# Designs tried in a protein design run: peptides against a protein of PDB entry 4PN1. Part 169

Target 1, 261 residues: chain A of PDB entry 4PN1
Amino acid sequence: KIEMNFLNKPIVPDTTKVISNFLTHYLITEPVEHVEIEAKLGTLIDLETQNRFEFPVMNETILNPEFNLRTRFESDMTASEHKYLNEFLNQAFRDSQKPGRLPFAYKHTKQVDLFYETEDNSRDKIRVSKNQSDNQVLACVKKRRVADLFLYCPNDAFDIRISISDELPVSMPSGNQQPSLTRLKDRVGYVHQEIKIDLTKTTQNDPVYDTTERHELEVEFGNIADLRDRAQKAKDGMEAPLFRRVQLFMDNVRILRREHS

## One batch from the design tools (peptide; made by RFdiffusion4, then SolubleMPNN)

Design b1_p24_8_s3 (from b1_p24_8, 9 letters changed)
Fold by OpenDDE base, seed 1:
Structure b1_p24_8_s3 (fold): chain B 261 residues (1-261), chain A 24 residues (1-24)
Amino acid sequence: as target 1 above (261 residues)
Amino acid sequence: SLVYPKDLIDEMKKSSKGAFVGPP
C-alpha cells in the first residue's frame, strides 16, 4: 500500500494558493463587475538588456508585484511557434473526441476591432468589435487592465501573464469619430471543461511601420460566475473548490508553455 | 495560417481515423 504523504491527504501547491488569493481579491474583496481573467503566453523582457529576463530561480516563480524589476511583457510569439501550438491543440482536440474523454468544443471567429479615444481623454480607449464578414457590431466596451500577475518560467518556452481586466459595456462612439487604431483578428478557440484556449492572429496597420502581425495564445476562465461562487466559498472557509479550478487552469497553462517547435 | 477544428472533424469523418464520437 502507498499513500500520498504522511497525512494521506492532498496538499495544495503554494502557487495555487497565491493565484487563488489574487483572483479572490478581484472577484470578491474588491470585485470587478465585468471581469475577464486570462493568462497569456509570452516573454518577460529585461528593459536594460532587451533580452529575456533572468532571475536567480530554477522553476516557475510568481514575481512579487511590489518590486519593480524593470521588465516588460511581450505577448507575441513567432509564426512557427504559433503554428506548432495550433497543431498541438488540433491533436488534443482530435484525441478528446474519442470515447471516454471529455471533448473539446471549438469556435472560429474573424473580427475587426476599432479603437476610439474617449471624450474625457482617458487612457482607456473604447473598443468596437465587428464581424469581418457582415460588419455587424459584436461588442462596444471600455477595457481597463486592473491587475497583472507575472510568472517567470525559466525551464519553459514562455513566461506567463495572468491579467484581471474590466470590460465595461459603453455606448457607441459618435458617427463623426474616426478610429485611432484598427486591428483584424483571426481567432481559433478551443474550450475544454469551461477553460477557453484561444490562438489569435492579429493584423494591424501602422502608418509608420506598415502592416504588423501578432501571434498570441491566451487561456481564459470561461465561467466567471462559477469561479466567483468558488471564490466566495473560499472566503467563507471552503477553499477546495477554488483550488481545484485554479489548479485545472494552471495545469492547462503549464502544458501549453512547455510546447515548442 | 491556422488550421481550424471543423476541417479536422471533416477529415476524421471522411477517413474514419480515430474513434470519433461526434461533434463537440
Scores: peptide ipSAE 0.022, ipTM 0.517, DockQ to the pose 0.012
Fold by OpenDDE base, seed 5:
Structure b1_p24_8_s3 (fold): chain B 261 residues (1-261), chain A 24 residues (1-24)
Amino acid sequence: as target 1 above (261 residues)
Amino acid sequence: SLVYPKDLIDEMKKSSKGAFVGPP
């Protein structure tokens, strides 16, 4: 008989514990009501060098948010990288349709996001999302960034930002308000075991700046209610369900950040 | 540009010989 270790019990990676605790805080301890939890692939940029941040570590590590590292996170990637990931996910989709596998679901959406200034001149803008085909309003929200957790991944093509946001539903802006920003989104979403993987091409028309195009990949927890339940159980002393869900999420992120052209 | 799964599914339906079990 082979045993896993000298205790013959599963162990949880430290990364999983740290992320789980981070999530538990904003799910249970100081709960965000309309929480969105996503990981974006990108690059930690050193503000001093404008190059990728260099830290004296050799593998995936969570950066301590208590330290000002003088970094910014760029959630963009090249068109070629984005294309490669699209091809990769398409292949994963195909493979998952085979008997004996759990299939991916997919969704293609084209939407326009209109950003409006708030009456109180808050930093947070109101986002009205509409379907490009029929202009149907999909959402009207005020999104607030609550917290970020950064993973420096020196061995991979991308670093990771895990973000917690509050998407507060709000009333539509008055008809006399003009959007300060318009964003066109072409999104292909893949869903596997309630983990959402979105490839998004964003075209942003800024009245002040030139049109910018971004290519993003994000991984999102698709079932927040379940995640919150797991987090509550963890707080009550049963951590395993939360750890398993976070592990699944992170494994998907790890797969994606390692794939590059 | 992005390649959409819908196109892949249509291709798979033609080639899968019944092996495709996912949604269109």
Scores: peptide ipSAE 0.026, ipTM 0.551, DockQ to the pose 0.012
Fold by OpenDDE base, seed 3:
Structure b1_p24_8_s3 (fold): chain B 261 residues (1-261), chain A 24 residues (1-24)
Amino acid sequence: as target 1 above (261 residues)
Amino acid sequence: SLVYPKDLIDEMKKSSKGAFVGPP
């Protein structure tokens, strides 16, 4: 008989604990009401070199937010990388339809996002999302970025930004207000065990932006109520359910960040 | 352009009925 270790008990990775604590803070301690929690694939850029950041570590590392490392995060990838990830996820979808597996679900959405300035001149814009096919309003929200946690991944194709956001539902802008920005968004969401993986192509015709097309991949917690329940249990001394959910999330992220064209 | 699973399901149903559970 083989045992897991000399205690024959599971061990929680330190990364899981750190991320779990980060999430618990914004779920329970200082709760965000309409919370969105996502991980984006991208690249940490060194502001001095304009190249990918080089940190003296050899594996996945959560960067301490207390230190200014003079970096920016670019949540974009090449068209070829994005295509590869699409093919990869399609294969994963196919494989999950086999007997004995938990199947992926999916949703394809094409929407137009209209951004409006707020009356109070706040930095946050109002986003009105409409379905491209029938022009029906899907959402009207003001999204506020609350916190970020960055993972430097020197051995993988991508670095990771985990973001906490507040998506506040707001009233529609006045009929006389013109949008400051319009984006076309083509998105497919793959859902497995309530973890959502979104591939998004965004097209914008705004001369203010250097890119006409963006390619993004994000991983999101699809069941916030369950996650909040798990976080509350963790605060009450039962951490295992939260750790398991965070581990699942991070394993999916780790799979995806290794993929490249 | 992105390729979506809907098109893949139709392909799978034609090629391998025995190994495919169906659309989720």
Scores: peptide ipSAE 0.025, ipTM 0.494, DockQ to the pose 0.012
Fold by OpenDDE base, seed 2:
Structure b1_p24_8_s3 (fold): chain B 261 residues (1-261), chain A 24 residues (1-24)
Amino acid sequence: as target 1 above (261 residues)
Amino acid sequence: SLVYPKDLIDEMKKSSKGAFVGPP
């Protein structure tokens, strides 16, 4: 008989614990009401060198937010990388449709996002999302970035930013207000076991600058209510359900950040 | 341009009807 370890119990990696605690804080301790929790693939950039950040670690490392590392996170990737990830996810989708697998679901959205300034000139803009085809309002929200957790991944193609956001539903801006910014979004969402993987192509027309295009991949918790329940259980001393969910989330992230052409 | 799952599903239904389970 083989046992897992000398306790014969599953062991939870520190990464899972740290992320779980981070999430628990904003789910339970200081709860964000309309919470969005996502991991974006990107690059930690050293502000001094403008190159990818270098830290003397050899594997995935959660950066301590208490330290100013003089970095920025760029969530953009090349069109080639984005295409590769699209092909990869399409293959994963196809493979998941086979007998014996849990299938991916998907959602394709083409929307226009209109950004409006708030009356109080707050940093948080109102975003009105409309369907590109019929101009129907899909959402009107004020999104606030609450917290970020950065993972430096020296062995992988991408670093990771896990973000906590508050997407507060708000009333439509007044008819007299003009949008300060307009963006077109083409998003394909792949959903597997309630983890959502979004490939997003964003196009922005600037009157001065040529059309800019951004390519992003994000992984999101698709069932916040379940996650909140798991976090509450963790606070009550039963951590395993939360750890399992976070592990699943992170394993999906780890798969994706390793993929490159 | 992105290739969307809808197109894949249509292709799978046509070419591999027996192996395609489809989304729940």
Scores: peptide ipSAE 0.024, ipTM 0.528, DockQ to the pose 0.012

Design b1_p24_8_s4 (from b1_p24_8, 10 letters changed)
Fold by OpenDDE base, seed 3:
Structure b1_p24_8_s4 (fold): chain B 261 residues (1-261), chain A 24 residues (1-24)
Amino acid sequence: as target 1 above (261 residues)
Amino acid sequence: SLSYPESLIQAMKEASESSFVGPP
């Protein structure tokens, strides 16, 4: 007979606790109404060297936001890395269709995002998203970044940014208003156990700046209502359901950040 | 009919082909 440890009880890693507390704050304590919670793969760049930041740690670690680290986060990867991840996720999808597994869902979408300045000249832009094929409006929102949590991952190809955003539905901009920014998005989405994994190729045109192409991978909590319920239970002293959900989310992120061509 | 800024139309032409492969 084998036991888990000398108490024969499960333990929770500090990473799970820290992230759970971070999420609970913006779900329950200071609740964001239309919350989006996602992790993006990318690179922490040292502003002094313009290279990947080198922190004196040997494994995954959450950076303390109270410290002014002279870093920026670049949420991008190469086309080859992006292609590899697409192939990897396709294989994972196929394997999940086998008997005894929980299946992935898959969706391919193409949309156009048009960004407009607000009448009050706020820093937040209005985003109108349209389907590329029929020009139907999919959404009109004002997205506000609320908070970020950064994970430095020295053993993996990518670092991680977990972000909290508020996506407020707003009225359509005036018909006479011109967009300040346009973005073409080609996205494939994989959903497993209500965790959404998106690969996005973005072509962005700014009237002033050159066209830029980005390749992004993001992991998102697909069931915010359930997550909020779990966070409330955690506040009430039952933390296990929240910890399990956060651990699932992070394990998916950890799998993805390790994959490279 | 699609009505977009010329800059976006150009971007659409450049990005006309998706590199994504769907699962079999």
Scores: peptide ipSAE 0.055, ipTM 0.676, DockQ to the pose 0.013
Fold by OpenDDE base, seed 1:
Structure b1_p24_8_s4 (fold): chain B 261 residues (1-261), chain A 24 residues (1-24)
Amino acid sequence: as target 1 above (261 residues)
Amino acid sequence: SLSYPESLIQAMKEASESSFVGPP
């Protein structure tokens, strides 16, 4: 007979606990009403060296937000890396259609995002999203970044940013207002067990960015209501459902960040 | 700039004190 350990009980990795607590704070303790929770693959850049951040750790490490490490996060990858991940996810999709598996869902979308300044000179812009094919308005929101949690991953091709955002629905800008920024998004989305994996090619004309095109991969919790319920149960002393959901999310992120050609 | 409330920092610290999965 094999047991899990000498107590024969499941043990939770510290990473799972820390992330679970981070999420619980913004789901329950100080709840964000229109919360979006996503992880982006990218690179932690050391502002002093302009190279990838180097820290004396040997594995996946959540960076302590109490310390200013003088880093920036670049949520971008090469076209080749992005293509590889697309092929990888396509294969995963095909394999999931086999008997005995839970299938992926797939969607390809093309979107235009128009950004407008707010009257109050808020740092947060209003984003109007439209379908590229027919210009149908899909959403009008003011997105506010609430919190970030960074994972330094020295053994993998990518570092991770987990972000909490508030996507507040707002009224359309005045018809006389011109967008300050226009962004084209070509997105392929994969959904498995209500975890969304999106590959996005973004084209924009922004003088602040060195490149007009970005290649991004994001992993998002697709069922916030369920996640909030699990977080509430965790606050009430039943942590297992939340830990299982966070573990699933993180395992998907770990798979993706380890893949390379 | 992003800021982290003291309550979150404390909660993250406290979470490290327990390692077991709770009841299903």
Scores: peptide ipSAE 0.061, ipTM 0.304, DockQ to the pose 0.189; fails the geometry check
Fold by OpenDDE base, seed 5:
Structure b1_p24_8_s4 (fold): chain B 261 residues (1-261), chain A 24 residues (1-24)
Amino acid sequence: as target 1 above (261 residues)
Amino acid sequence: SLSYPESLIQAMKEASESSFVGPP
């Protein structure tokens, strides 16, 4: 007979606990009202070398946010990598439609994001999102980046940024305001068990940016209410539901990351 | 009405056909 360990009980990876605590803070302790929680694939860049940062670790590790590592995160990949992920997710979609599986949902969207400066000259911009085909307004929000958690992944092509954002619905800018930035987004979205996986091609016309086109992959918690409920239960002493949900999220991230390892 | 920059309009024209492949 095989047992899981000497207690014959499941254990939770430390990574799961750390992330769970991070999320709980912004879900419950200092709650963000309109919270968005996403992971992006990208690269931790050393500001001095402009190359990928090198840490003396041999596996996935969460970086301590208290340390200024003089890094930036580039949430981008090559067109070929992006194409590969598209094909991979398409196959995963097809396989999930088989009997005995939980199916993916798929959506393809094209939108235009218009960014406006706020009257108070705050760093936060108002984003108006419109459907590219009919110019219908999809959303008008003020997005604030609240916190980031970085995972350095030396064995994979990508590092990970988990971000907490506040997407506050706001009124449309006045008709006299001009957008400071306009961005075209072509996005395919895959949803499995309320985890959203988005591949996005972004074209921006801001000459300040060296890259006019970006290829991004995002993994997002699709059910914030459920996640908040789980986080509350964790604060109340029942951590297992939160850990399971975070584990699911991270496993999906790891799958996507490992395809390029 | 909000107008789009010419560069974006051009990008929209070029991106009229998505390079994404959807699942069959």
Scores: peptide ipSAE 0.050, ipTM 0.664, DockQ to the pose 0.013; fails the geometry check
Fold by OpenDDE base, seed 2:
Structure b1_p24_8_s4 (fold): chain B 261 residues (1-261), chain A 24 residues (1-24)
Amino acid sequence: as target 1 above (261 residues)
Amino acid sequence: SLSYPESLIQAMKEASESSFVGPP
């Protein structure tokens, strides 16, 4: 007979606990009403060197936000990396359709995002999302970035930013208001066990600058209600359901950040 | 319990603000 450890009880990695606490704060303690929780693949850049940040650690670590590390996070990758991940996820999708597996769902979406200034000229712009094919309004929201948690991943191609955002539904801007920015989004979404993985190509047209394209991969909790329920249970002393869900989320993130061409 | 100190919470908010580039 083999036991898990000398207590013969499951042990939760510290990373899982830290992330779970982070999520619980914005789900329960100071609840964000229309919360979006996502992890983006990208690069922690040292502002002094403009290269990838170097920290004296040998594995995945959550950076303490209390320390000013003079870094920025770039949520972008090369077209080739993005293509590779697309192919990888397509293969994962195909494999998941086999008997005995839980299947992925897949969706391809093309939308236009129109950004409008608010009356108070706040950073929180109104975003109107429309379907590219028929200009049908899909959403009108005021998105607020609430908090970030950064993971430095020295062994992988990408670092991770976990972000909490508030997507408040709002009324459409006045007909006389012009958008300050327009973005085209070409997105493929993969959903497995209510974890959503999105590959997004974002094209921005600037009248002065050349068209820029960004390539992003994000992993999102697809069932916020369930996650909030788990977080509430954790606050009430039953942490295991939350830890399991966060572990699943992070394992998916870990798989993706290890993949490269 | 699953919680962060207020200083850490504030730092996370500030980090979000400082790392945010352009419209979301």
Scores: peptide ipSAE 0.006, ipTM 0.275, DockQ to the pose 0.058

## One batch from the design tools (peptide; made by RFdiffusion4, then SolubleMPNN)

Design b1_p25_1_s1 (from b1_p25_1, 13 letters changed)
Fold by OpenDDE base, seed 4:
Structure b1_p25_1_s1 (fold): chain B 261 residues (1-261), chain A 25 residues (1-25)
Amino acid sequence: as target 1 above (261 residues)
Amino acid sequence: SLKEKLEEERKKLAEKLEKLAYAPV
């Protein structure tokens, strides 16, 4: 007979606890009303060396946000890496359609994001998202990044940024206002157990710089209401449902960041 | 049935993905 450990009870990894607490803070303690919670694959860059950050750790490590490590996060990957991940996710999608599995949902979306300056000259821009095919307005939001949590992953191809954002719905900009920035997005989205995985190619025309292309992979909590409920329960002393959901999220992230190593 | 329709849609989508690499790249 095998037991889990000497207590024969499940144990929660420290990473799960730290992330759960981070999420609970912005879901419950200082609640963000229109919260978006996503993880992006990318690279922590050391500003001193301009190379990937090196820290004296040997595994996945959550960096303490209270310390300025003089890093930046680049949420970009090569076209080759992006293609590999797309093929990987396509295969995962196909496999999930088999009997006995929970299926992925899939969506391919092409949109244009128009960014407008606010009257208050705040750092937060208004983003109008439109369907590229028919110009139907999909969303008009003022997105504010509230907090970031960085995971340094020395053994994997990518580091991770988990971001808390506030996506406040706002009125459409005045018809006479011109966008300060236009961004084209070609996105393939996969959803499994209400976790969204998006591969996005963004094309941006910069008036100063040449057209830039970015390849991003993001993992998002697809059911914020459920997550908030779980966080509330955790605050009330029942942590297990939140821990399970965070563990699921992180396992999906871990699968993806290991690919194309 | 709704279940059958959903299964057919999933099958169709899987076949489509097998034939075509959908990528934003």
Scores: peptide ipSAE 0.023, ipTM 0.516, DockQ to the pose 0.011
Fold by OpenDDE base, seed 5:
Structure b1_p25_1_s1 (fold): chain B 261 residues (1-261), chain A 25 residues (1-25)
Amino acid sequence: as target 1 above (261 residues)
Amino acid sequence: SLKEKLEEERKKLAEKLEKLAYAPV
């Protein structure tokens, strides 16, 4: 007989625990009402060197948010990398349609985001999202970034930012208000086991920024209610369901950050 | 059946994606 370890019980990686605790805080302890939880692929940039951050570690490492490491996160990739990931996900989609697999769902969305300043001149802008084809309003929200958790991934092409955001539904801006910023989004979305993977090409004409086009990959928890339930159970002493869900999420992220052209 | 319809739709979608080298993003 073979056992998995000397306890013959599953072991939870420390990364899973740390992320689970991070999520539990903003799901249960100090709950964000309209929470969005996503991981973005990108690069940790050292503000001093303007190069990719270098840290004396050999594998995936969660950075302690209590330390100012003088970094910024660039949630962007090259067009070629983005294309490769699209092809990779298309293949994964096809393979998942085979008998015995859990299928991906697929959606292609083109939208325009209109950003408006708030009356209180808050840092948080109101975002009105519309379907690009028919101008149908999809959402009107004020998105507040609540917290970030950064993963330095020295062995992969991308580092990871896990973000907690509050997407507060708000009333439409008054008809006399003009958008301060417009953003076109061409998004290909994949969903597998309620984990959402989005490839997004963003076109933005902003004179403040050097780049008018961005290529982003996002991985999002598609079922927040389930995740919150799991987090509550974890607070109540049953951590396994949360750990399993976080492990699934992170495994998907790990797959994606390893794939590049 | 509903199951059969879903399978057919999935098949059609898969075939559509096979024709696309790159889905615009």
Scores: peptide ipSAE 0.024, ipTM 0.532, DockQ to the pose 0.011
Fold by OpenDDE base, seed 1:
Structure b1_p25_1_s1 (fold): chain B 261 residues (1-261), chain A 25 residues (1-25)
Amino acid sequence: as target 1 above (261 residues)
Amino acid sequence: SLKEKLEEERKKLAEKLEKLAYAPV
């Protein structure tokens, strides 16, 4: 008989604990009402060199937000990387349809995001999302970025930003207002065990600059109510359910960040 | 059966996905 360790009990990685605490704070301690929690693949850029940031660590490391590292996060990737990830996820989807596996769900969506200035000139814009085919309004929200947690991943193709946002539903802008910005989003979404994986191509038209295209990959918690319940249980002393869910999320992120063309 | 219906739907979706060269386009 083999045991997993000298206690013969599961052990929780420190990364899982740190992320779990981060999530618990914004789910329970200072709760965000309409919370969105996602991880984006990208690159930590050193503002001084404009190259990928270098830190004296040899593996996945959560960066301490108290330190100003003079970095920015670029969530963009190349079209070839994006295509590779799409092919990878397509194969994962196919494999999950086999007997004995939990299946992926798949959805392709095309939407237009219209951004409007608020009357109070707040930094947060109102985003109206419409279906590209019929202009049906899908959502009208004021999104606020609440917090970020950055993971430096020196051995992988991508670094990670975990973001907590508040997507407050708001009334439609007045009919006389013009959007300050319009973005086209072409999104392929995969869902497995209520974890959402989205590949998004965003097109933005600038009257001064040429049309810009961005390629993003996002991993999102698809069941916030369940996550909040797990976080509450963790605050009450039962941490295992939260740790398991965070571990699942992070393992999916880790799989994806290792894949590249 | 419900199981058979689900399997059929999954198969159809998989076939559709295989026909896609790349998405988003």
Scores: peptide ipSAE 0.025, ipTM 0.546, DockQ to the pose 0.011
Fold by OpenDDE base, seed 2:
Structure b1_p25_1_s1 (fold): chain B 261 residues (1-261), chain A 25 residues (1-25)
Amino acid sequence: as target 1 above (261 residues)
Amino acid sequence: SLKEKLEEERKKLAEKLEKLAYAPV
């Protein structure tokens, strides 16, 4: 008979624990009311070389925010990488429709984001999102980036930024205000077990700079209420439900970051 | 600055994370 370990009990990887604690802080300890929790695929760039950073580690590792590692995170990929991931997810979608599997849901959305300055000259802008086809308002929010957790992934195509944001619903800007920035978003969204995977092409027109296009992949917790409940249970001493949910999230992220064109 | 605030928040979080102990599930 084979046992899992000398205690014959499951053990949680340290990465899962660290991330779970990070999430618990902003879900329970210092709760963000309208919290968004997402992981973006990208690259940790060495500020000195402007190349991908090379840390002396051999596997996925969470970077300690207490240290100045002289890095920036680029939440972008090439068009070819983005296309490859889209094809990969399309195949995963198809495979999930087979008997015995849990199916993906799919949605394609095209929206325009209009950014407005706030009256108090706060750094946070009001974002009005509209459907491109009918100009219907989808959302009006003030999004604040609260915290980031960076994962260096030397064996994978991408590094990861896990971000905590606050998306505060706000009133529409006055009709006399002009947007300071406009972004077009073409998003394909996949949902599996309440984990959202979005591929987004963002086009930004700058009057001074040439039009830029960004290709992003983000993985988001689709059920924050459930996650908050799990985090509360973890604070109360029952950690397993939170660990399982974080493990699922991270496994999906790990699958995606290993794929490349 | 926003950057400074974020760094402070990250530092506080790191300190809190180090104080937590976990048991196997």
Scores: peptide ipSAE 0.000, ipTM 0.191, DockQ to the pose 0.082; fails the geometry check

